# Peptides against a protein of PDB entry 5LHZ, part 36

Target 1, 78 residues: chain A of PDB entry 5LHZ
Amino acid sequence: QLLKSVFVKNVGWATQLTSGAVWVQFNDGSQLVVQAGVSSISYTSPNGQTTRYGENEKLPDYIKQKLQCLSSILLMFS

## One batch from the design tools (peptide; aimed at target 1 Q35 L70)

Design b2_p29_4_s2 (made by RFdiffusion4, then SolubleMPNN; from b2_p29_4, 14 letters changed)
Fold by OpenDDE base, seed 2:
Structure b2_p29_4_s2 (fold): chain B 78 residues (1-78), chain A 29 residues (1-29)
Amino acid sequence: as target 1 above (78 residues)
Amino acid sequence: MVKMEITGSREPTAEEEELAKKALADLLA
């Protein structure tokens, strides 16, 4: 289940899940999801391609930037 | 740190819930 969705200016819609996950729909059409207790992340590009990145994988810079936004969102929801 | 500004909030639609479930499933698979 989903708890609530908030629109973050210059970022997109952020949704908190009851599972402890956070799902962000960015303004460019991409998506990012993280889950509490899970070190991996899942990124969906605007064209719908999904890639899962593990904790030991190097992330593209554009994903790092989006992850920074997500980190701030997580702090906000806590 | 990214500056956060919340400009609105709402309850997710059923469609958004399905999208979120799919995204989470992809993460946890």
Scores: peptide ipSAE 0.535, ipTM 0.882, DockQ to the pose 0.679
OpenDDE base, seeds 1, 3, 4, 5: peptide ipSAE 0.512, 0.482, 0.471, 0.459; ipTM 0.872, 0.867, 0.862, 0.858

Design b2_p29_4_s3 (made by RFdiffusion4, then SolubleMPNN; from b2_p29_4, 13 letters changed)
Fold by OpenDDE base, seed 1:
Structure b2_p29_4_s3 (fold): chain B 78 residues (1-78), chain A 29 residues (1-29)
Amino acid sequence: as target 1 above (78 residues)
Amino acid sequence: MIDMEIVSSREPTAEEERLAAQALADLLA
């Protein structure tokens, strides 16, 4: 299911899944996951609350920033 | 693009397996 986990300085652990998904567990305990071919994202807050955001939804700034981190990680794995 | 520094790599732990699987399931639900 999971291919490889890497620790990214000042970000957290990033894991590439066999499905083509990338999951990041940030240092603050939050999580973000994206899947190839899926425009939505799933964010889990440090308290465990999970929210799925569609491609056209307005994201909170802190999530936008984390998504940018994940985007950079995606480029790394590609 | 963010300048990333990869410190280390490893196989995921069992907990990470669980968390990642759950997160993916939540995404695809």
Scores: peptide ipSAE 0.601, ipTM 0.898, DockQ to the pose 0.667
OpenDDE base, seeds 2, 3, 4, 5: peptide ipSAE 0.585, 0.573, 0.586, 0.585; ipTM 0.893, 0.891, 0.894, 0.895

Design b2_p29_4_s4 (made by RFdiffusion4, then SolubleMPNN; from b2_p29_4, 13 letters changed)
Fold by OpenDDE base, seed 1:
Structure b2_p29_4_s4 (fold): chain B 78 residues (1-78), chain A 29 residues (1-29)
Amino acid sequence: as target 1 above (78 residues)
Amino acid sequence: MVDMEIESEREPTAEEEEQAARALADLLS
């Protein structure tokens, strides 16, 4: 179940789930999902390919940048 | 720090709820 969706300028739509998770649909068509208490993240590329990354895995720079946006969004929802 | 500017807020559609649920399932599976 979803709580609230906001459109962040130059980023995309960010949705807060009742579970505490945050789902971001970026303007480029990619997606990120994070959940409180879970050390992994889920990234979906614009072509629909989904990859789960653990906390100790090296991330591509473009994903790190998206995570920075997500971190700010998480803080906003807290 | 990323500048966050909220331009709009709305209630998610049923389709978005379903897609969000699938995305979360992918993370937690």
Scores: peptide ipSAE 0.473, ipTM 0.860, DockQ to the pose 0.691
OpenDDE base, seeds 2, 3, 4, 5: peptide ipSAE 0.465, 0.462, 0.469, 0.472; ipTM 0.857, 0.857, 0.858, 0.861

Design b2_p29_5 (made by RFdiffusion4)
Pose (drawn by RFdiffusion4):
Structure b2_p29_5 (pose): chain A 78 residues (1-78), chain P 29 residues (1-29)
Amino acid sequence: as target 1 above (78 residues)
Amino acid sequence: SSEMDDQKNLLNNIRNDIKTLHENHLDEE
């Protein structure tokens, strides 16, 4: 289920799963899960609360920031 | 409208990058 986990300083951990998903554990206690075939993203706050967002929803600013950092992480993997 | 377009482009790019990364991992097996 898990593949190699990569540490990115000043950001946190990024991990690729066998399902094609990416799970990011940020240093602020939040988590983000995305998947290539799924039209939703999963965000978990530092307090353990989980919220799923769809592609057609306006996302909160901090979700977008984390998605931008994730985009940079995926970019560095090439 | 512009902000929603930028957001959707970001989400599509992430999904494409994840797909490409997953396919490359399967080719290595």

Design b2_p29_5_s1 (made by RFdiffusion4, then SolubleMPNN; from b2_p29_5, 13 letters changed)
Fold by OpenDDE base, seed 5:
Structure b2_p29_5_s1 (fold): chain B 78 residues (1-78), chain A 29 residues (1-29)
Amino acid sequence: as target 1 above (78 residues)
Amino acid sequence: SSEMEEQKKLLEEIRKLLKELHEKQLEEL
């Protein structure tokens, strides 16, 4: 269930879910889902392919960049 | 490695913010 959505200029949309997850839909068509209490992250590429990354996995640079963006977005929700 | 340490810090920050965000959400109920 959707709780709150925030438009982020030049980035996309970030939506807070009642589950404690945050869903970011980037302008490039990719998506990122992270959730409180869940150690893995979910990345969906523009072509729709979804990959889950565990806590100890080395992340691709493009994902780390999006996570850095997410960090900034999360501060906006507060 | 330094790269993994940076990644770890980033993820820890995100997890912290997510937790705080969720807790605030629950408090508003």
Scores: peptide ipSAE 0.682, ipTM 0.915, DockQ to the pose 0.830
OpenDDE base, seeds 1, 2, 3, 4: peptide ipSAE 0.680, 0.682, 0.680, 0.681; ipTM 0.914, 0.914, 0.914, 0.914

Design b2_p29_5_s2 (made by RFdiffusion4, then SolubleMPNN; from b2_p29_5, 16 letters changed)
Fold by OpenDDE base, seed 5:
Structure b2_p29_5_s2 (fold): chain B 78 residues (1-78), chain A 29 residues (1-29)
Amino acid sequence: as target 1 above (78 residues)
Amino acid sequence: SSEMEEQQKLLREIRSLLQQLHEKQLASL
């Protein structure tokens, strides 16, 4: 279930879920899901392919950039 | 490596913020 959604200028939409997850829908069509208590992150590319990355896995630069954006978004939710 | 260290720092920040956010949510119930 959705708790709160915020529009992030030049980024997209970020939604807090009741599960403790945060779901970001980027303007480029990609999506990122991170969740409290879950060590992996979920990235969905614009073509719909979903990949989960573990906490010790080296991330692609484009993922890290989106995660940096996510960090800023999470601060806004706080 | 420094790259992995920066990545881990970022992930730690995210995990911390997520946990805080979720705890805030639960406390409001």
Scores: peptide ipSAE 0.700, ipTM 0.922, DockQ to the pose 0.819
OpenDDE base, seeds 1, 2, 3, 4: peptide ipSAE 0.700, 0.699, 0.699, 0.700; ipTM 0.922, 0.922, 0.922, 0.922

Design b2_p29_5_s3 (made by RFdiffusion4, then SolubleMPNN; from b2_p29_5, 19 letters changed)
Fold by OpenDDE base, seed 2:
Structure b2_p29_5_s3 (fold): chain B 78 residues (1-78), chain A 29 residues (1-29)
Amino acid sequence: as target 1 above (78 residues)
Amino acid sequence: SKEMEEQRKLLQEIRELLAELHQKQQQLQ
């Protein structure tokens, strides 16, 4: 269930779920889902393709950039 | 590598923030 959604300027929308997940919908159409207690991350590209990345996988730069953005968002929520 | 170390630090930060956020949420409910 959705707990709350916030608009993030120049980024998109970020939603906190009751499950402990955070869902970011970026302006470029991509999406990122991370969850407390879950080591993998879920990335959906603008074309709708979803990929899960494990904890020890080397991430593409563009995903790391979005994760850096996510870090800032999480600080906003706290 | 330096790149992987930076990635690990980023993911660790996210994990910690997620955990804190979730814990705070649970405490409020």
Scores: peptide ipSAE 0.695, ipTM 0.919, DockQ to the pose 0.778
OpenDDE base, seeds 1, 3, 4, 5: peptide ipSAE 0.693, 0.693, 0.694, 0.694; ipTM 0.919, 0.919, 0.919, 0.919; seed 5 fails the geometry check

Design b2_p29_5_s4 (made by RFdiffusion4, then SolubleMPNN; from b2_p29_5, 19 letters changed)
Fold by OpenDDE base, seed 2:
Structure b2_p29_5_s4 (fold): chain B 78 residues (1-78), chain A 29 residues (1-29)
Amino acid sequence: as target 1 above (78 residues)
Amino acid sequence: SAEMEEQQKLLEEIRKLLAELHARQQALL
């Protein structure tokens, strides 16, 4: 269930779910989902391909950049 | 490696913020 959606200038939309997940839909068409209590992250590329990364996997730089953005968004929610 | 350490730092930060956010929301329900 969607709890709250916020527009993030020059980024896209960020949505908080009742599950404790945060879903970011970036302007480039990619998506990132992270969730409280879950050690993996879900990334969907603009072409619709979804990849789930565990906590010990090396992440592509472009995903790390989006995670940095996510960190800032999470601070905005607080 | 330095890169992995930085990545883990970022993920830890995210996990912390997620936990706090979720806890606050649960407290409001």
Scores: peptide ipSAE 0.696, ipTM 0.922, DockQ to the pose 0.789
OpenDDE base, seeds 1, 3, 4, 5: peptide ipSAE 0.696, 0.696, 0.695, 0.696; ipTM 0.922, 0.922, 0.921, 0.922

Design b2_p29_6 (made by RFdiffusion4)
Pose (drawn by RFdiffusion4):
Structure b2_p29_6 (pose): chain A 78 residues (1-78), chain P 29 residues (1-29)
Amino acid sequence: as target 1 above (78 residues)
Amino acid sequence: EIDEDRELIHDIRDDIEELEEKVEEEESE
């Protein structure tokens, strides 16, 4: 289920799963899960609360920031 | 702003798909 986990300083951990999903554990206690075939993203706050967002929903600013950092992490993997 | 958010999610999903293809190629080798 898990593949190699990569540590990115000043950001946190990024991990790729066998399902094709990416799970990011940020240093602020939040988590983000995205999958290639799924049209939704899963965000978990530092307090353990989980919220799923769809592709057609306006996302909160901090979700977008984390998605940008994730995009940079995926870019460095090439 | 919703269109920009959707495009960002789609770009990430495409990157994730390309990364999974690379993992499958390496495992096949």

Design b2_p29_6_s1 (made by RFdiffusion4, then SolubleMPNN; from b2_p29_6, 21 letters changed)
Fold by OpenDDE base, seed 4:
Structure b2_p29_6_s1 (fold): chain B 78 residues (1-78), chain A 29 residues (1-29)
Amino acid sequence: as target 1 above (78 residues)
Amino acid sequence: DVEEDRQLIKEIRELLAQLQQQQQQQAAL
């Protein structure tokens, strides 16, 4: 279930789920789902392909950029 | 590098944990 959604200028929409996960829908059509206590992040490309990234692998630059953006987004929910 | 990327993920997870705790605290009131 959705807890709350916020519009993020020049980014897209970020939604906090009752599960504790945060779901970001970026303007480029991609999506990011992150969850406390889970060692991986979920990225969905605009074409619908989902990839999970763990802690022991190099992240693509575009993923790092979105995660850095997410840091700022999470502060808006607090 | 990989270590920097790992730290970025951990930072996000820590922020998420804080947010989840806040959510639980508010729900408990």
Scores: peptide ipSAE 0.577, ipTM 0.862, DockQ to the pose 0.779
OpenDDE base, seeds 1, 2, 3, 5: peptide ipSAE 0.577, 0.577, 0.575, 0.576; ipTM 0.863, 0.864, 0.862, 0.863

Design b2_p29_6_s2 (made by RFdiffusion4, then SolubleMPNN; from b2_p29_6, 16 letters changed)
Fold by OpenDDE base, seed 5:
Formats: C-alpha cells, sequence, structure tokens
Structure b2_p29_6_s2 (fold): chain B 78 residues (1-78), chain A 29 residues (1-29)
C-alpha cells in the first residue's frame, strides 16, 4: 500500500510503501527499490534490466550517485 | 572502495529502518 509519494525536482518521483519499501522512479527512466529489512538494493535500468546489489560488492558510480540522492529523499519522508 | 560503498548502503538501511519504525508507530496510534 502506498503511504507517501513525493516529486523531487530534477530527479523524479519517490514513493514510500507501508511495507517499508521505497521506490524511486528517476527521470532517466531508471528505478531504485530499497526496503527495510532487506540487505540488497534493486536497480532497474532504463531498458528494464534489473540488478540487485549487496553490501559486499563495489557499486557502479551511477548507482552510488542515485543512492546519494536516495539518502536525501529518505530524509524528506522523515 | 568497497568499504565506502558498504557504508552508503548501511546508511540507506538505517534510514529505512527509522522510517519503517515511524510507520509502525503511527499505525498503533
Amino acid sequence: as target 1 above (78 residues)
Amino acid sequence: SVEEDRRLIQEIRELLAKLQKKIEEKEKE
């Protein structure tokens, strides 16, 4: 169930679910899904390919950039 | 580095946990 959805200027849309998940739809067509209690993050590229990343691997720069953005977004939901 | 990347993910997880806790508290009230 949707709890809150916010528009982030020059970024896209971020939606918080009651499940603890946060879904970000970026303007470039990519998506991030992160969830409380889950150690991995889900990234979907503009072409629809989904990749999961954990805590014990090197992150691509574009992922890190979006995660930094996500940090700011999460603070907006607080 | 991997360590720096781990820290970033950890930060996200911590924020998510706080948000989820807040949701649960609001549902109880």
Scores: peptide ipSAE 0.558, ipTM 0.858, DockQ to the pose 0.712
OpenDDE base, seeds 1, 2, 3, 4: peptide ipSAE 0.556, 0.558, 0.556, 0.557; ipTM 0.857, 0.858, 0.857, 0.858; seed 1 fails the geometry check

Design b2_p29_6_s3 (made by RFdiffusion4, then SolubleMPNN; from b2_p29_6, 17 letters changed)
Fold by OpenDDE base, seed 5:
Structure b2_p29_6_s3 (fold): chain B 78 residues (1-78), chain A 29 residues (1-29)
Amino acid sequence: as target 1 above (78 residues)
Amino acid sequence: DVEENRKLILDIREKLAELQEQQRREAAE
């Protein structure tokens, strides 16, 4: 279920789920899901490919950038 | 690098955990 959704200018939409996850839908068509209690993150590219990244692996720069963005977005939910 | 990325993810997950607890508290009120 959806709990809270916030519009982030020039980024997209971020939604807090009752599961403890936050789901970001970026304007470029990509998506990012990070969840409490889950060690991996989920990235979906604009073409629909989903990739999971572990916390101990090096991330592509574009993923890191989106995570940095997410980190800032999370402040909007507190 | 890997450690920096790890910290980033962990910081995010920590925040998510806090938000989840906040959610539970609000639901119990």
Scores: peptide ipSAE 0.540, ipTM 0.852, DockQ to the pose 0.824
OpenDDE base, seeds 1, 2, 3, 4: peptide ipSAE 0.539, 0.537, 0.537, 0.538; ipTM 0.851, 0.851, 0.851, 0.851

Design b2_p29_6_s4 (made by RFdiffusion4, then SolubleMPNN; from b2_p29_6, 16 letters changed)
Fold by OpenDDE base, seed 1:
Structure b2_p29_6_s4 (fold): chain B 78 residues (1-78), chain A 29 residues (1-29)
Amino acid sequence: as target 1 above (78 residues)
Amino acid sequence: DVEEDRKLILEIRELLKKLQEKIEEEAAA
């Protein structure tokens, strides 16, 4: 279930789920889904293609930028 | 580099852990 949804200026919408997952819908149409206890992050591109990323791989710059944004969002939820 | 990227992922996971703990604490209160 949805716990909290917040509008993030110049980013999009961030939703916290009761499961511990956080879902970010970016203005460019991409999405991130991350969850406590899960080792990988899920990125969905604007065209709907989903890719999972782990801790031992090189991240594309656009992913790093969105994750850095996500960090700020998570701090905001805390 | 990969190490920097790892740190970013781990930071996210730690923040998520803290948020989940907060949810559980609030639900128990």
Scores: peptide ipSAE 0.612, ipTM 0.886, DockQ to the pose 0.764
OpenDDE base, seeds 2, 3, 4, 5: peptide ipSAE 0.610, 0.610, 0.610, 0.611; ipTM 0.886, 0.886, 0.885, 0.886

Design b2_p29_7 (made by RFdiffusion4)
Pose (drawn by RFdiffusion4):
Structure b2_p29_7 (pose): chain A 78 residues (1-78), chain P 29 residues (1-29)
Amino acid sequence: as target 1 above (78 residues)
Amino acid sequence: SDISDTTRKQLMEKLATFLEDSSILDNLD
């Protein structure tokens, strides 16, 4: 289920899963899961609360920031 | 990292959709 986990300083951990998903554990305690075939994203706050967002929903600013950092992480993997 | 090019492209397309930001794919290309 898990593939190689990569440490990115000043950000956290990024991990690819066998399902094609990416799971990011940020240093602020939050988590983000995305999947290539799924039209939703999963965010977990530092307090353990999970919220799923759809592609047609206006996302909160911090979700967008984490998605930008994730985009940069995926970019460095090439 | 163990990510394939196809998988990266597909994930970046989803991120671009969520962020409404086509420049994500330009940077990848």

Design b2_p29_7_s1 (made by RFdiffusion4, then SolubleMPNN; from b2_p29_7, 16 letters changed)
Fold by OpenDDE base, seed 1:
Structure b2_p29_7_s1 (fold): chain B 78 residues (1-78), chain A 29 residues (1-29)
Amino acid sequence: as target 1 above (78 residues)
Amino acid sequence: SSITEEQRKALLEKISKFLNDPSILEKFK
């Protein structure tokens, strides 16, 4: 179910799943799951509440920041 | 068992759309 996990300093852990999704576990306790071919992203807050967002939906700034962070992580993947 | 370049590109494209930021994908090239 888990393929590869990478520790990212000052961010947390980024894991590739067998589904093709990337799962980020942030140091603040939140989580983000992004998968190509799926029209939404999944965010889980530190309290465990999960919200899915569509690409045309207005995102909270903190979600945008985490997506920006994920993009930087992906650019480091090989 | 590492992410493929195709998958990586697709994810960056997706993020680019969510953020409405085309520069993200451009950094991949």
Scores: peptide ipSAE 0.676, ipTM 0.909, DockQ to the pose 0.824
OpenDDE base, seeds 2, 3, 4, 5: peptide ipSAE 0.664, 0.671, 0.664, 0.664; ipTM 0.904, 0.907, 0.904, 0.904

Design b2_p29_7_s2 (made by RFdiffusion4, then SolubleMPNN; from b2_p29_7, 18 letters changed)
Fold by OpenDDE base, seed 1:
Structure b2_p29_7_s2 (fold): chain B 78 residues (1-78), chain A 29 residues (1-29)
Amino acid sequence: as target 1 above (78 residues)
Amino acid sequence: SSLSEEQRLALLEKISKFLNDPSLLEKFR
């Protein structure tokens, strides 16, 4: 179910799933799951509440920042 | 078990769309 996990300093852990998704566990306790071919992203807040966002929705700034971070993390799986 | 280049690019394109930032993908080419 887990293919590869990498530690990202000052960020957390990023894991590639067998589904093709990338799962990031941030140091603040939040989580982000992104998968190509799926029209939404999944964000889980530190309190465990999960929200799915579509690409046309207005994202909170803190989620935008985490997506930007994820883009940089993707190089670690290349 | 690394992401293929195709998978990586697909994810970057997806993120680009969510952020409305077409320049993001170009940064990794």
Scores: peptide ipSAE 0.621, ipTM 0.892, DockQ to the pose 0.760
OpenDDE base, seeds 2, 3, 4, 5: peptide ipSAE 0.620, 0.619, 0.618, 0.620; ipTM 0.893, 0.892, 0.892, 0.893; seed 2 fails the geometry check

Design b2_p29_7_s3 (made by RFdiffusion4, then SolubleMPNN; from b2_p29_7, 17 letters changed)
Fold by OpenDDE base, seed 2:
Structure b2_p29_7_s3 (fold): chain B 78 residues (1-78), chain A 29 residues (1-29)
Amino acid sequence: as target 1 above (78 residues)
Amino acid sequence: SSISKELREKLLKKLSKFLNDPSLLEKFK
């Protein structure tokens, strides 16, 4: 369930879920879901392909960039 | 409009692990 959606300039939309997840919908059409208490993250490419990554996996650079973007979003909310 | 402090901390901790960047938690403090 959605709690709150926030428009982030030049990024897209960030939504808080009741599950303790943050769902980011980027302007490039990709999506990222990061949930507290879960050991993986979920990335969906613009073509709709979803991949889950564990914390010990080597991440593609574009995924790292999305995560870094999310960290900035979270800090902006502080 | 903001997420809770507790949730932000949990998520930043998680991100620090994925990015191997412990400074994220310091930025939160």
Scores: peptide ipSAE 0.629, ipTM 0.897, DockQ to the pose 0.887
OpenDDE base, seeds 1, 3, 4, 5: peptide ipSAE 0.626, 0.627, 0.629, 0.627; ipTM 0.896, 0.896, 0.897, 0.896

Design b2_p29_7_s4 (made by RFdiffusion4, then SolubleMPNN; from b2_p29_7, 18 letters changed; failed a check: near_copy:native)
Amino acid sequence: SSLTKEQRLALLEKISKFLDDPSILEKFN

Design b2_p29_8 (made by RFdiffusion4)
Pose (drawn by RFdiffusion4):
Structure b2_p29_8 (pose): chain A 78 residues (1-78), chain P 29 residues (1-29)
Amino acid sequence: as target 1 above (78 residues)
Amino acid sequence: EDLEEAKEQWNQEQAEEVEEKVQHFLSFE
């Protein structure tokens, strides 16, 4: 289920799963899961609360920031 | 070293596909 986990200083951990998904554990206690075939993203706050967002929903600013950092992480993997 | 190990073990095609979805979320207003 898990592939290599990569540590990114000042950000956190990034992990690729066998399902094609990416799970990011940020240093602020939040988590983000995305998957290539799924049209939704999963965010977990530091308090353990999970919220799923769809592609057609206006996302909160901090979700977009974490998605931007994630995009940079995926870019460095090339 | 950790990055090179990840480049060997990660599915790059899936990683590009995930990036496309990430950019799709970032482009929606």

Design b2_p29_8_s1 (made by RFdiffusion4, then SolubleMPNN; from b2_p29_8, 10 letters changed)
Fold by OpenDDE base, seed 3:
Structure b2_p29_8_s1 (fold): chain B 78 residues (1-78), chain A 29 residues (1-29)
Amino acid sequence: as target 1 above (78 residues)
Amino acid sequence: SDLEEAKETWDQEALQKVLEKVQSFLSVE
C-alpha cells in the first residue's frame, strides 16, 4: 500500500510504501523497488521486464546510476 | 513543498534503512 508520492525534478516519482519500501518510477519508464530486510532489489525495465539483483553481485552501470539517484533522493530526507 | 510534506509524512527510520541498503549495493563494484 502507498503512503505518499513525491515528484523529483529530472528523475521521476518516489513513493514510500506501508512496508517501508521505496518505489521509484523514473522518467524513462523504468522502476526500482528497495526494501530493508530483503536481500535483493527489484528493477523493472521500460518494457516491463523485472530483474532482481542480489546484495553481493556486481550491478550493470545503468542500474548503479539509478541507485545513485535514489541515494541522492533519500539523502534529502536525512 | 511536496518534499517538505513528505518529510513529515514518510517513515524516517524506514527511509534510513533503505538508504543503507542502497549504499551497500553501490559498494559492490
Scores: peptide ipSAE 0.666, ipTM 0.919, DockQ to the pose 0.847
OpenDDE base, seeds 1, 2, 4, 5: peptide ipSAE 0.666, 0.665, 0.663, 0.666; ipTM 0.919, 0.919, 0.919, 0.919

Design b2_p29_8_s2 (made by RFdiffusion4, then SolubleMPNN; from b2_p29_8, 15 letters changed)
Fold by OpenDDE base, seed 1:
Structure b2_p29_8_s2 (fold): chain B 78 residues (1-78), chain A 29 residues (1-29)
Amino acid sequence: as target 1 above (78 residues)
Amino acid sequence: SDLEEALKEWDLEALEAVLKKVQKFLDTK
């Protein structure tokens, strides 16, 4: 299921899955999964609780901050 | 950078699709 993983200093690990999804494991213990063609994103808190957010749903600021971090990484290839 | 070189090994088409998805979510207020 894992395709490639990369270490990102001061962020954590980012992995591309065979599905094309990107899975980020942040240093704070939280996780984020984003996949094209899926109308929601998946956030897992450090305590292991997972929440899915829809594309039109207002996101908590701390989620947006993590998405912004991911965006900044991926923009290297935009 | 080392990060950039590592990312070159990814499926770039899928990566671009994910980036667009992330940006869409960021634009939602």
Scores: peptide ipSAE 0.613, ipTM 0.894, DockQ to the pose 0.674
OpenDDE base, seeds 2, 3, 4, 5: peptide ipSAE 0.610, 0.611, 0.608, 0.610; ipTM 0.893, 0.893, 0.892, 0.893

Design b2_p29_8_s3 (made by RFdiffusion4, then SolubleMPNN; from b2_p29_8, 15 letters changed)
Fold by OpenDDE base, seed 2:
Structure b2_p29_8_s3 (fold): chain B 78 residues (1-78), chain A 29 residues (1-29)
Amino acid sequence: as target 1 above (78 residues)
Amino acid sequence: SSLEQALKEWDLEQLQQVLEKVQRFLSVK
């Protein structure tokens, strides 16, 4: 279930689910899901391919960039 | 900002946990 969706300029849409997970839908069509208590994150490419990355795994640069973007949004609460 | 106001409707406690997770992922070299 969705809690709230917010539009972020030059990024896309960010949504928090009732589970607390954050779901970002980027303008390029890719998606990122991060949830506390889960040891991996989920990335979906624009063509719909989903990949999960472990917490100790080196990430591709483009994934890091998207996570950095998400971090910037969430840091508004720090 | 309007974004900050909108985000205040989220579960802040869970949001903090997500932030911490993101930071952990970003720290891996």
Scores: peptide ipSAE 0.585, ipTM 0.888, DockQ to the pose 0.702
OpenDDE base, seeds 1, 3, 4, 5: peptide ipSAE 0.583, 0.584, 0.585, 0.582; ipTM 0.887, 0.888, 0.888, 0.887

Design b2_p29_8_s4 (made by RFdiffusion4, then SolubleMPNN; from b2_p29_8, 14 letters changed)
Fold by OpenDDE base, seed 2:
Structure b2_p29_8_s4 (fold): chain B 78 residues (1-78), chain A 29 residues (1-29)
Amino acid sequence: as target 1 above (78 residues)
Amino acid sequence: SDLEQAKKEWDQEALQAVLAKVQSFLATE
């Protein structure tokens, strides 16, 4: 369940879920879910394939880029 | 801005926890 969705220009939508997770729906059709207390992050590609990445796992560059984007969103008005 | 106001409606503690996780992942090589 969602708490609040925020439109981010040139990025897409960022939603905080009641769990505290942040769900980003990027304009390219991909999605990212990050939640504290969970040892992995979830990425869904535009074709709907979901992959989980662990805390000590080397991330693909495109995932890092999206995480950097998310970091910027979260920092913007903190 | 709309974003600024929307962010104020978020659970800020949870937001910071997610931020910490994101930054941890970004720091991992």
Scores: peptide ipSAE 0.666, ipTM 0.921, DockQ to the pose 0.748
OpenDDE base, seeds 1, 3, 4, 5: peptide ipSAE 0.665, 0.665, 0.665, 0.665; ipTM 0.920, 0.921, 0.921, 0.920

## One batch from the design tools (peptide; aimed at target 1 E57 K58 L67)

Design b2_p30_3 (made by RFdiffusion4)
Pose (drawn by RFdiffusion4):
Structure b2_p30_3 (pose): chain A 78 residues (1-78), chain P 30 residues (1-30)
Amino acid sequence: as target 1 above (78 residues)
Amino acid sequence: SAEHQQTQLNEVKERVDHFLTNNEELEEEE
């Protein structure tokens, strides 16, 4: 289920799963899961609360920031 | 196996970029 986990200083951990998903554990306690075939993203706050967002929903600013950092992480993997 | 895992990561990046582009377009409409 898990592939190689990569540490990115000042951000946190990024992990690729066998399902094609990416799970990011940020240093602020939040988590983010995305999957290539799924039209939704999963965010978990530092307090353990999980919220799923769809592609057609206006996302909160901090979700977008974390998506941008994730985009940069995926870019460095090339 | 490495090429397959890389392809999955590229597909995931495209999905992430899609979320960010949709949110940029919604902000421009407002």

